# Ledger of designs, part 45: peptides against a protein of PDB entry 4A54

Target 1, 94 residues: chain A of PDB entry 4A54
Amino acid sequence: MSVADFYGSNVEVLLNNDSKARGVITNFDSSNSILQLRLANDSTKSIVTKDIKDLRILPKNEIMPKNGTKSPSTNSTKLKSAETYSSKNKWSMD

## One batch from the design tools (peptide; made by RFdiffusion4, then SolubleMPNN)

Design b2_p17_5_s3 (from b2_p17_5, 8 letters changed)
Fold by OpenDDE base, seed 1:
Structure b2_p17_5_s3 (fold): chain B 94 residues (1-94), chain A 17 residues (1-17)
Amino acid sequence: as target 1 above (94 residues)
Amino acid sequence: SELIKWLEEKLNKSAAE
């Protein structure tokens, strides 16, 4: 299969500097041999193939530790219900 | 390229595991 057949696959990439990257294959630039991964934080990392020491496809059932995207603390800004003080100015005409 | 071939081989091998 071609590299494109693996788009959407979750992979672990071991780089020549012994660092690791995990992400979903989103694109491959064949002209420059650059592999693009979408990381857990939704950022994109571009990796030059020559810098890859090894790679493996992660099983679909492996719960990628969702790096806790801190649920945006819905700061429940309590919209203080502007109590429309209906100032009923009851103009009592005597 | 040889690099692309290498990458494809790695992906195919990993998919077969």
Scores: peptide ipSAE 0.686, ipTM 0.930, DockQ to the pose 0.696
Fold by OpenDDE base, seed 3:
Structure b2_p17_5_s3 (fold): chain B 94 residues (1-94), chain A 17 residues (1-17)
Amino acid sequence: as target 1 above (94 residues)
Amino acid sequence: SELIKWLEEKLNKSAAE
């Protein structure tokens, strides 16, 4: 398969300096041999292929640490079911 | 290029693991 077939894959890249980068492959510049990754903080990192020592595809089930956007605590406002007291207005006909 | 071929090989190998 071509590099483009792996767009959207989550990868761990080991660089020649022994640093690591993790992100989703968003693009590949074939003219310059530059791999683009979207990182967990939504920034983009460009990596020159010559600087890559190794790479692996991460399984889909690895929870990318979504920067915990605080799930808005759905304050379950307990909608207190207003008990509509049906006051039976006894309409007394005279 | 040889670099592109290398990258493709690495990706394909990783996908097969």
Scores: peptide ipSAE 0.686, ipTM 0.930, DockQ to the pose 0.745
Fold by OpenDDE base, seed 4:
Structure b2_p17_5_s3 (fold): chain B 94 residues (1-94), chain A 17 residues (1-17)
Amino acid sequence: as target 1 above (94 residues)
Amino acid sequence: SELIKWLEEKLNKSAAE
């Protein structure tokens, strides 16, 4: 199955720095190999696949403890929302 | 990419557990 087939799955990600992140897979950027997780606080975390040491899918019944674990401030690279200004080219039919 | 394949493999393996 592709990564997209796992959207909505709750996962635990072990990073190369031995920190852990838990969240629901919401998106995957295949061009940049970036996995996006929705965290328990409804924030989103972007993780570069190269920084992942290991990953497991959590069973649906596992109450994710709100472990106030210090979310390591991974530098949220603000993916600049490319505001595609749809310039409506009003073709003036002269 | 090899990274994508690795990620897919990890997800598929975990889903089979």
Scores: peptide ipSAE 0.679, ipTM 0.930, DockQ to the pose 0.646
Fold by OpenDDE base, seed 5:
Structure b2_p17_5_s3 (fold): chain B 94 residues (1-94), chain A 17 residues (1-17)
Amino acid sequence: as target 1 above (94 residues)
Amino acid sequence: SELIKWLEEKLNKSAAE
């Protein structure tokens, strides 16, 4: 398969400097041999293939650190129902 | 490109594991 067939795969990349990068393959620049990964923080990292020592595809069941989808704290702003207190001004007839 | 071929080989091998 071509590199493009692996777009969307979660991978761990070991670089020649022994650092690691983990992310989803989003693109590959064939002209410059640059692999693009989307990281857990939604940023993009570009890696030159010549700097890669090794690579593995992570199993789908590996709980990617789900960026804690901040459950939209539905701050239920309790819209205080403005109880329109209809103050019936009792017009006292004098 | 030898680099592209190498990358493809690594990906294919990893997918088979």
Scores: peptide ipSAE 0.686, ipTM 0.930, DockQ to the pose 0.655

Design b2_p17_5_s4 (from b2_p17_5, 8 letters changed)
Fold by OpenDDE base, seed 3:
Structure b2_p17_5_s4 (fold): chain B 94 residues (1-94), chain A 17 residues (1-17)
Amino acid sequence: as target 1 above (94 residues)
Amino acid sequence: SDLIKWLEEKLNKSYEE
């Protein structure tokens, strides 16, 4: 298969400097040998193929680390249960 | 180029694993 057949694949790239990048293959510039990845933060990283030491395709079920959008700490404001003060209507029977 | 061929080989090998 060509590089283009792997567009949309999630990959882990090990660089020659031992750094790692993870992202979805979005493009490949064959003229310059540049692999383009979309990262978890929706940014784009361009990697020159000569700088790649190794590459692996990640399984589809591997939950891309969602950039922990800080789950809005739903401050469960404990809605203090408004104690319905049952106003006992004293029916004064005259 | 040799680099493109290398990249394709890496991708294909990783896909078969």
Scores: peptide ipSAE 0.680, ipTM 0.928, DockQ to the pose 0.662
Fold by OpenDDE base, seed 1:
Structure b2_p17_5_s4 (fold): chain B 94 residues (1-94), chain A 17 residues (1-17)
Amino acid sequence: as target 1 above (94 residues)
Amino acid sequence: SDLIKWLEEKLNKSYEE
C-alpha cells in the first residue's frame, strides 16, 4: 500500500533523537518527504521522513485519550435581519 | 524515492503485525 492508504491511521513515530510523536496521519508531502501528523491537542506536526528512526501503527482499540474534540458548536449566528431603518426624513418643504 | 519506499515498508510491516 502507498503512504496515502494510511491516512487516518494513528501512529507512533520514533525520531532519530529518540523523541516520540503520536498522532493521526493527515497528509504526506511526497516532494519533500514530509509526514504530517495531527496530535492529541489538535495541532499539526510535520516530520521529515529522514528524521524517523521507526514507526508503528497503533491498534484501533488503544483508547488514546481522545482529547474531547468538542465539535465546534457552529454558533449559528442568526443573521439578525438588518432592520431597514426606513428613516423617512420627511423633508418638510416650507 | 528511497525515503518514500522506506516509509511505505515501515507502514506496511506495521499493518501486517
Scores: peptide ipSAE 0.672, ipTM 0.928, DockQ to the pose 0.653
Fold by OpenDDE base, seed 2:
Structure b2_p17_5_s4 (fold): chain B 94 residues (1-94), chain A 17 residues (1-17)
Amino acid sequence: as target 1 above (94 residues)
Amino acid sequence: SDLIKWLEEKLNKSYEE
């Protein structure tokens, strides 16, 4: 798979300076080999690939302390299926 | 790019683990 196939994945990145970064892959600049992560505080970190020592994809069940940015409640507008009550005009032909 | 190939390899390996 390409790097783009991993957009939205949570990763832990180990840098060459032995620091770690955790975040969601949001973008990859192929021209400059820059990986962009969204961190838990909703900030963005850009990491040059050459500075990466190792990386791993975090399992989906790992509770990252999401700062509760309230996902905007997409008001699921319940498309109330307009039940078009076809009023069957029962023409009672007497 | 060698760097891109390296990154893809790391991601793919980690996904398969």
Scores: peptide ipSAE 0.671, ipTM 0.928, DockQ to the pose 0.836
Fold by OpenDDE base, seed 5:
Structure b2_p17_5_s4 (fold): chain B 94 residues (1-94), chain A 17 residues (1-17)
Amino acid sequence: as target 1 above (94 residues)
Amino acid sequence: SDLIKWLEEKLNKSYEE
């Protein structure tokens, strides 16, 4: 399979500096040999293939800690349109 | 590219494990 066949796969990348990156493969730049990962915080990390020591595909059941994007409960404060009751000015004719 | 081939090999091996 080509690299593109693995788009959407969760991977752990071990770099030559012994650092690790985990994310979903989103793109591969074949001209520059750059692998792009989407991280758990939704940021993108670009990794040059020459800097990769090893790589493994993570099983689907490994609960990537979904940083629960708390959907901001947009408390739609329904601005109750204060119906300005037009106080009928009772024009008292004296 | 040798690097692309290497990456593909790593991905394929990891998928088969």
Scores: peptide ipSAE 0.680, ipTM 0.928, DockQ to the pose 0.642

Design b2_p17_6_s1 (from b2_p17_6, 6 letters changed)
Fold by OpenDDE base, seed 1:
Structure b2_p17_6_s1 (fold): chain B 94 residues (1-94), chain A 17 residues (1-17)
Amino acid sequence: as target 1 above (94 residues)
Amino acid sequence: NEELIKWLEEKLNESSK
């Protein structure tokens, strides 16, 4: 199969500097031999193939730790309920 | 580049087995 057949696959890449990257294959530039990964934080990492020491496809059951997209806590701007300042109408009975 | 592509394809194919 070609590299394009693996688009959408989760992979772990071991680089020559012994660093690791995990992500989904989103693109491959054949002219420059650059593999593009989408990381768990939705950022994109471009890796030159010559810098890859080893690569493995992660089994589908390995739930990549979804970096819990902390749902942006909708800071429910608690509309400070306007304290109805009870205008004490001082009924001056004078 | 062809050699690198072939290497990458081989690694991907072996990992898919």
Scores: peptide ipSAE 0.661, ipTM 0.926, DockQ to the pose 0.655
Fold by OpenDDE base, seed 3:
Structure b2_p17_6_s1 (fold): chain B 94 residues (1-94), chain A 17 residues (1-17)
Amino acid sequence: as target 1 above (94 residues)
Amino acid sequence: NEELIKWLEEKLNESSK
């Protein structure tokens, strides 16, 4: 497959300086051999292919740590089971 | 340049297996 077939994939890139970058492949400049990644902070990082030591595709289930947007603590409000008080309708027999 | 592209494609394809 071509590089373009992997657009939208989450990847971890190990650089020659032993630094790591993680992001989604958004573009590849074939004329300059530059890989573009969208990072977790929505910024774009351009990486020259010659500076890459290794690369792996991350599984889809690996929740990229969303920046600390407070997971809305879904306070499971215990829906108190409304005790249906069976109001015994006394049939007034006239 | 062509060799670098082929190298990157190989790494991506290997990682997808």
Scores: peptide ipSAE 0.660, ipTM 0.926, DockQ to the pose 0.763
Fold by OpenDDE base, seed 4:
Structure b2_p17_6_s1 (fold): chain B 94 residues (1-94), chain A 17 residues (1-17)
Amino acid sequence: as target 1 above (94 residues)
Amino acid sequence: NEELIKWLEEKLNESSK
């Protein structure tokens, strides 16, 4: 299945800096490899795929915790997003 | 980016099983 087939799925993303993000997949920018999540506070977080260490789909019965991270608005493909962490390139892949 | 996309798809598909 493609990434687009998982739009609307609730996921937990483990980043290379060992922080976690939880949200619903709303979009994926294939040109830039950017995954967009809607967080529990209705903000949008953009995550570069290179910064992802691991990812899992959450069970439907699992409660998504509120994310208290700062939400500075940055320009995204379709929506303004918040980036609160330093990017770490995990792979030198295209 | 093609390899990164493939990796992400693999992770999503594995997690859906």
Scores: peptide ipSAE 0.653, ipTM 0.924, DockQ to the pose 0.630; fails the geometry check
Fold by OpenDDE base, seed 2:
Structure b2_p17_6_s1 (fold): chain B 94 residues (1-94), chain A 17 residues (1-17)
Amino acid sequence: as target 1 above (94 residues)
Amino acid sequence: NEELIKWLEEKLNESSK
């Protein structure tokens, strides 16, 4: 399957600097090899493929930290502290 | 660039299994 077949998939990306990013694949720029993720805060993160060490598709049942849209998920199992390593690398592609 | 795309596709396909 092509990268485009995975649009809308939730993924965890491990970067070469050992930081992690989680989000939905929204786009892929083949010319520049840039993967775009929509993060939990509805922001977008662009990741250069060469900076990716590994990635995995997250199971649908894995509760991504949804921002507060009321998914009526009844049983509050204690989602322990997902350390959101928000490394704001604002790659300003000017 | 083609190699990177192929690598990414492979990783995604592997993860989907």
Scores: peptide ipSAE 0.659, ipTM 0.924, DockQ to the pose 0.767

Design b2_p17_6_s2 (from b2_p17_6, 6 letters changed)
Fold by OpenDDE base, seed 3:
Structure b2_p17_6_s2 (fold): chain B 94 residues (1-94), chain A 17 residues (1-17)
Amino acid sequence: as target 1 above (94 residues)
Amino acid sequence: NDELIKWLEEKLNESAK
């Protein structure tokens, strides 16, 4: 398979300096041998292939740490069930 | 350049197995 067949795959890249990058493969520049990754913060990182020591594809089920978008604390406002006091209007028809 | 591309393809294909 070509590099293009892996577009959209999540990968972990180990660089020659022992740093790691994780992201989705978005593009590959074959003329310059540059791999482009979209990172978790939606930024793009360009990596020269010669600087890659190792690479692995991450399983689809590995939840990329979603940027901690503060899950809106759904303050479960306890909707106090307004006790509908059924006022029995006894309409006495005389 | 062609050697680097081939190397990258090999690594990707190996990781997919």
Scores: peptide ipSAE 0.668, ipTM 0.928, DockQ to the pose 0.704
Fold by OpenDDE base, seed 4:
Structure b2_p17_6_s2 (fold): chain B 94 residues (1-94), chain A 17 residues (1-17)
Amino acid sequence: as target 1 above (94 residues)
Amino acid sequence: NDELIKWLEEKLNESAK
């Protein structure tokens, strides 16, 4: 298969400097031999093929850790103010 | 350049097995 057949695949790329990149293959520039990855933060990284030491396709089930910024769900515990209903005894004095 | 492309294709195809 050609490189284009792997568009949309999630890959881990090991670079010659021992750094790693993970992302989805979005494009390949054949003229310059540049692989483009979309990273978890939606940014694009361009990698020159000559700088790649190794590459593997990640299983579909490996949820790229979305840095789910757990927005601290501030559970605003709405303190139920117990409205003490003061029963106004309307004492009708005849 | 063709050699690099071929290398990349080979790596991708091997990883897909």
Scores: peptide ipSAE 0.669, ipTM 0.928, DockQ to the pose 0.665
Fold by OpenDDE base, seed 1:
Structure b2_p17_6_s2 (fold): chain B 94 residues (1-94), chain A 17 residues (1-17)
Amino acid sequence: as target 1 above (94 residues)
Amino acid sequence: NDELIKWLEEKLNESAK
């Protein structure tokens, strides 16, 4: 299969400097041999193939650590309904 | 570049097995 057949695959890339990158293959520039990964934080990392020491496809069941996209806690700003304290106008019936 | 592409394809294909 070609590299393009693996678009959308989750991979772990070991670089020659022993650093690791994990992400989804989104693109490959064949002219420059650049592999593009989408990382867990939705950023894009471009990796030159010559800098890759090893690569493995992660099994689908391997829970990529979802960087806990903190669901934006919809701070439901509970609009404290200003309880309009009906100031009982004490109609002083004099 | 062709050698690098071939290497990458081989690694991907091996890992997919």
Scores: peptide ipSAE 0.669, ipTM 0.928, DockQ to the pose 0.664
Fold by OpenDDE base, seed 2:
Structure b2_p17_6_s2 (fold): chain B 94 residues (1-94), chain A 17 residues (1-17)
Amino acid sequence: as target 1 above (94 residues)
Amino acid sequence: NDELIKWLEEKLNESAK
């Protein structure tokens, strides 16, 4: 299969400097041999193939650390139920 | 360049097995 057949695959790339990159293959520039990965933070990383020592496709079940988009904690201001102070007007019956 | 592409394809194909 061609590189393009692996678009959308999640891969771990080991670079020649022993650093690792993980991401989804989004594009490959065949003219320059540049592999583009979408990283967990939605940024793109371009990797020159010559700098790749090894790569593997990650199984779908391997939980990539999703950078949990911290859903903005909607500060649910708990509207403290205004306790209706029923002012019992004590009617002083004379 | 063609050699690098072939190498990358080989690695991807091997990893997909």
Scores: peptide ipSAE 0.668, ipTM 0.927, DockQ to the pose 0.703

Design b2_p17_6_s3 (from b2_p17_6, 5 letters changed)
Fold by OpenDDE base, seed 2:
Structure b2_p17_6_s3 (fold): chain B 94 residues (1-94), chain A 17 residues (1-17)
Amino acid sequence: as target 1 above (94 residues)
Amino acid sequence: NEELIKKLEEKLNESAK
């Protein structure tokens, strides 16, 4: 498969300097041999292919550390289920 | 560099196995 077939894949890249980068493959510049990764913070990192020592595709279930993009806390207003106070109409049979 | 591209593809393909 070509590099383009892996677009959208989440990868961990080990660089020659022993640093690691994790992100989604968004683009590859074949002319310059530059791999572009979208990082967890939505920034783009450009990696020169020659600087890649190793890489692995991360399984879909591997939780990328969500940098705190505040998922809008939809304040799930806990609809307090209004306890329907069944007003027991005590029919006082006089 | 065609050689670099090939190496990258190889790594990706190996990782996908």
Scores: peptide ipSAE 0.632, ipTM 0.915, DockQ to the pose 0.758
Fold by OpenDDE base, seed 3:
Structure b2_p17_6_s3 (fold): chain B 94 residues (1-94), chain A 17 residues (1-17)
Amino acid sequence: as target 1 above (94 residues)
Amino acid sequence: NEELIKKLEEKLNESAK
């Protein structure tokens, strides 16, 4: 398969300096040999192919840690079950 | 340049196996 067949794949790239980058492959510039990744913060990182030591495709189910997902504080609103005290209004029929 | 592209494709294809 060509590089273009992997567009949209989430990858971990190991660079020659032993640093790592994770992102979705968005583009490849064949003229300049530059791989473009969209990172978790929605920024784009350009990686020169010669600097790539290794790479792996991440499974689709690995939730890219969106740094911005505020964990919805599930405010467990304890619905205080309002105990409706059924006041038995004994309607005394006079 | 062509050699670098082929090397990248090889890495991607090996990772997909």
Scores: peptide ipSAE 0.628, ipTM 0.914, DockQ to the pose 0.724
Fold by OpenDDE base, seed 4:
Formats: C-alpha cells, structure tokens, sequence
Structure b2_p17_6_s3 (fold): chain B 94 residues (1-94), chain A 17 residues (1-17)
C-alpha cells in the first residue's frame, strides 16, 4: 500500500533522536518526504522521513489521542422523569 | 526521495500486518 492508504491511521513515530511522536497521519509531501501528523492537541507536526527510526500503527483500541472533539459531554441530564403521580385525592366532603 | 518513500511505505506495511 502507498503512504496515502494510511491517512487517518493513528501512529507512533520513533525519531532518530529517540523522541517519540503520536498522531494521526493527515498528509504526506512526496516531493520533500515530509509526513504530517495531527497531534492530540489538534496541532500539526511535520516529520522529515529521514528522521524516522521506526513507526508503528496503534491499534484502534489503544487510547487514541483524544481528539479534542469534546466527547459530547453526555450531560446525562438524568431526566428525572418526575412521575408526579399527583394522585389528587379528591376528598369528597359530604 | 524515492528510496525514502519506499522505506516509509515498507515500515507502514510491516506495522499493518
């Protein structure tokens, strides 16, 4: 497969300086051999291919960098269905 | 550059196995 087939994949990149970067592959500049990653903070990091020592695709079950897509806070508004059983005891006064 | 691209593709393909 080509590099483009891996767009959207979450990867861990080990650089030659022993630093690591994690992100989603968003683009590849073939002319300059530059891999672009979207990081967990929604910033973009450009990595020159020659600086890559190793790379692994992270399984989908690994903690994806929480896309700052705010998980919609499921405000579980506990709709307390106030079942107002207003049993209006109609006290029939004679 | 072609060699670098090929090396990157190889790493990606190996990691996808």
Amino acid sequence: as target 1 above (94 residues)
Amino acid sequence: NEELIKKLEEKLNESAK
Scores: peptide ipSAE 0.627, ipTM 0.915, DockQ to the pose 0.731
Fold by OpenDDE base, seed 1:
Structure b2_p17_6_s3 (fold): chain B 94 residues (1-94), chain A 17 residues (1-17)
Amino acid sequence: as target 1 above (94 residues)
Amino acid sequence: NEELIKKLEEKLNESAK
């Protein structure tokens, strides 16, 4: 299978510096040999293939710790339109 | 680059077995 056949797979990548990255394969740049991963925080990490020591596909049952991305509570800032109630002071000059 | 791609594909295919 080609790299493209693994798009959407959750993988753990061991780098040559012994650091690890975990994410979903979103893209592969064949011209530059760059693997793109979407991380748990929804950021994208680009990894140069030459820096990959080892790689494993994570089983579907391994619940990636959904870092509870708190859905940004769309605090609908109700723009309270300050209805400036212009109190028409009717100066009754009577 | 072809060798690097092949190596990546090999690792992916091995991990999928």
Scores: peptide ipSAE 0.630, ipTM 0.915, DockQ to the pose 0.638

Design b2_p17_6_s4 (from b2_p17_6, 7 letters changed)
Fold by OpenDDE base, seed 5:
Parts: structure tokens; sequence; C-alpha cells
Structure b2_p17_6_s4 (fold): chain B 94 residues (1-94), chain A 17 residues (1-17)
């Protein structure tokens, strides 16, 4: 098993300060002992390995925490139902 | 999991050499 086997894996990292990070392992800087994670928002987070308390690999089926995909606010453009004001042609039968 | 981290670090350190 190579380190490369973990690249691209979704992981949850528990830090010594009890904060959590979830992302894909993209890189490891061995010189500085820094683990790089790509987060759900495509940003990169660098974590010093000495600050890691625990790490677990997430199953592929676990949806990465959806950054709250702003559900496209379906601006329900209330299609103002163009009230087709049926201009009742007042047939003025005068 | 702690072992996994240790193994990762060890492997990463070995791979960097």
Amino acid sequence: as target 1 above (94 residues)
Amino acid sequence: NSELIKKLEEKLNKSAK
C-alpha cells in the first residue's frame, strides 16, 4: 500500500483543537509535514500533521458535506401569471 | 486510525527520501 493509494480519498480529519475538516487528500508536503485537503468549495486547506488527532477515510458514497449548495434559489419567478385580462370585448351592441 | 496516520506519515516520509 502506497501513499498514492490515499490520494484522492475523501477523509475526515479531527484536529487537536477538536475542529474537523473534510476533504480530498491532494498532497502531502513531507518537508514540512503538511497534509493538503481539497474542500467541498474547491479551496485547499493545509494541515500540519502534528495537529491531527485522528483521521478516517470516508466511504465513496458519503456525499462530501455538500457545501450548502445554495439550492439555486429557484427564484420562483412567480411567473406573474399574465392574467390574460381577457379584455371582454364589451360588444357594445348599441 | 492513529495507526493509519502514523503509517501515512511513515510512508510519506519514506517516499520523500
Scores: peptide ipSAE 0.146, ipTM 0.730, DockQ to the pose 0.064
Fold by OpenDDE base, seed 3:
Structure b2_p17_6_s4 (fold): chain B 94 residues (1-94), chain A 17 residues (1-17)
Amino acid sequence: as target 1 above (94 residues)
Amino acid sequence: NSELIKKLEEKLNKSAK
């Protein structure tokens, strides 16, 4: 199995500093050990793999809000970005 | 590289069960 098999997958990454990043895997540089994510704002984030504490694959049905498609303005309920899903329990490192 | 692959595989296997 290769990391390339996960290209296009939505992932949530927990970093060693307890920060989180969510995006689509676009590339992995094996030589430099860098994972590249495309974020919801279409920016790219590079993460050194040694800084990754944990990683989970998100279900395919979680529509990452593609910023670009004018889906009709259903009421922008402010997705309270602040739900820090501190679901502590899902990152049970076995 | 091997560690990342292992983490990915572990999560996939857990999601498949």
Scores: peptide ipSAE 0.130, ipTM 0.686, DockQ to the pose 0.289
Fold by OpenDDE base, seed 2:
Structure b2_p17_6_s4 (fold): chain B 94 residues (1-94), chain A 17 residues (1-17)
Amino acid sequence: as target 1 above (94 residues)
Amino acid sequence: NSELIKKLEEKLNKSAK
């Protein structure tokens, strides 16, 4: 198994404070348990995994807000920094 | 709710070692 299996995946993260973030997984700091997401504005958001309530991998065919990116590819799609679109029932796993 | 996260962490941690 490679870290590359997850890097480049589009994800939606639900935080414990009920805020949501969407982005592409760019890195995971195993030492500090920090997930890094590239956001739609090409900035990077670091999220402590302990603050994550739930996470889902976004399907490739899902229409996602794009910021300057036309490709629906998980590797190239720019996602909004904060999203509230998805319901709890759409999460991949509990 | 946390299973995916746990699996992700486990997989990433294993891959990093």
Scores: peptide ipSAE 0.151, ipTM 0.728, DockQ to the pose 0.134; fails the geometry check
Fold by OpenDDE base, seed 4:
Structure b2_p17_6_s4 (fold): chain B 94 residues (1-94), chain A 17 residues (1-17)
Amino acid sequence: as target 1 above (94 residues)
Amino acid sequence: NSELIKKLEEKLNKSAK
């Protein structure tokens, strides 16, 4: 499992200075250990991972407080739980 | 990098239970 598997996840980050950031994981720079978040205002925040005290993944149902800014349709990349979807390809042969 | 991955994995596993 890589950090890239969490791209698109909504997270709350608690920093060492007790500040909080909420956003969607958009990128991780492994060379510099920088986590990039897209915030609710569509700005990006770069966080050095050493400054992270705690991180939690927000449940999909947590209504981010509707500050009236149109939450960009964060394509919730459904972490497809490897449920063996037997995709019955219903090949409708007509 | 390993620590971040571990933290993320732990949180995912906890949220799935």
Scores: peptide ipSAE 0.129, ipTM 0.684, DockQ to the pose 0.282

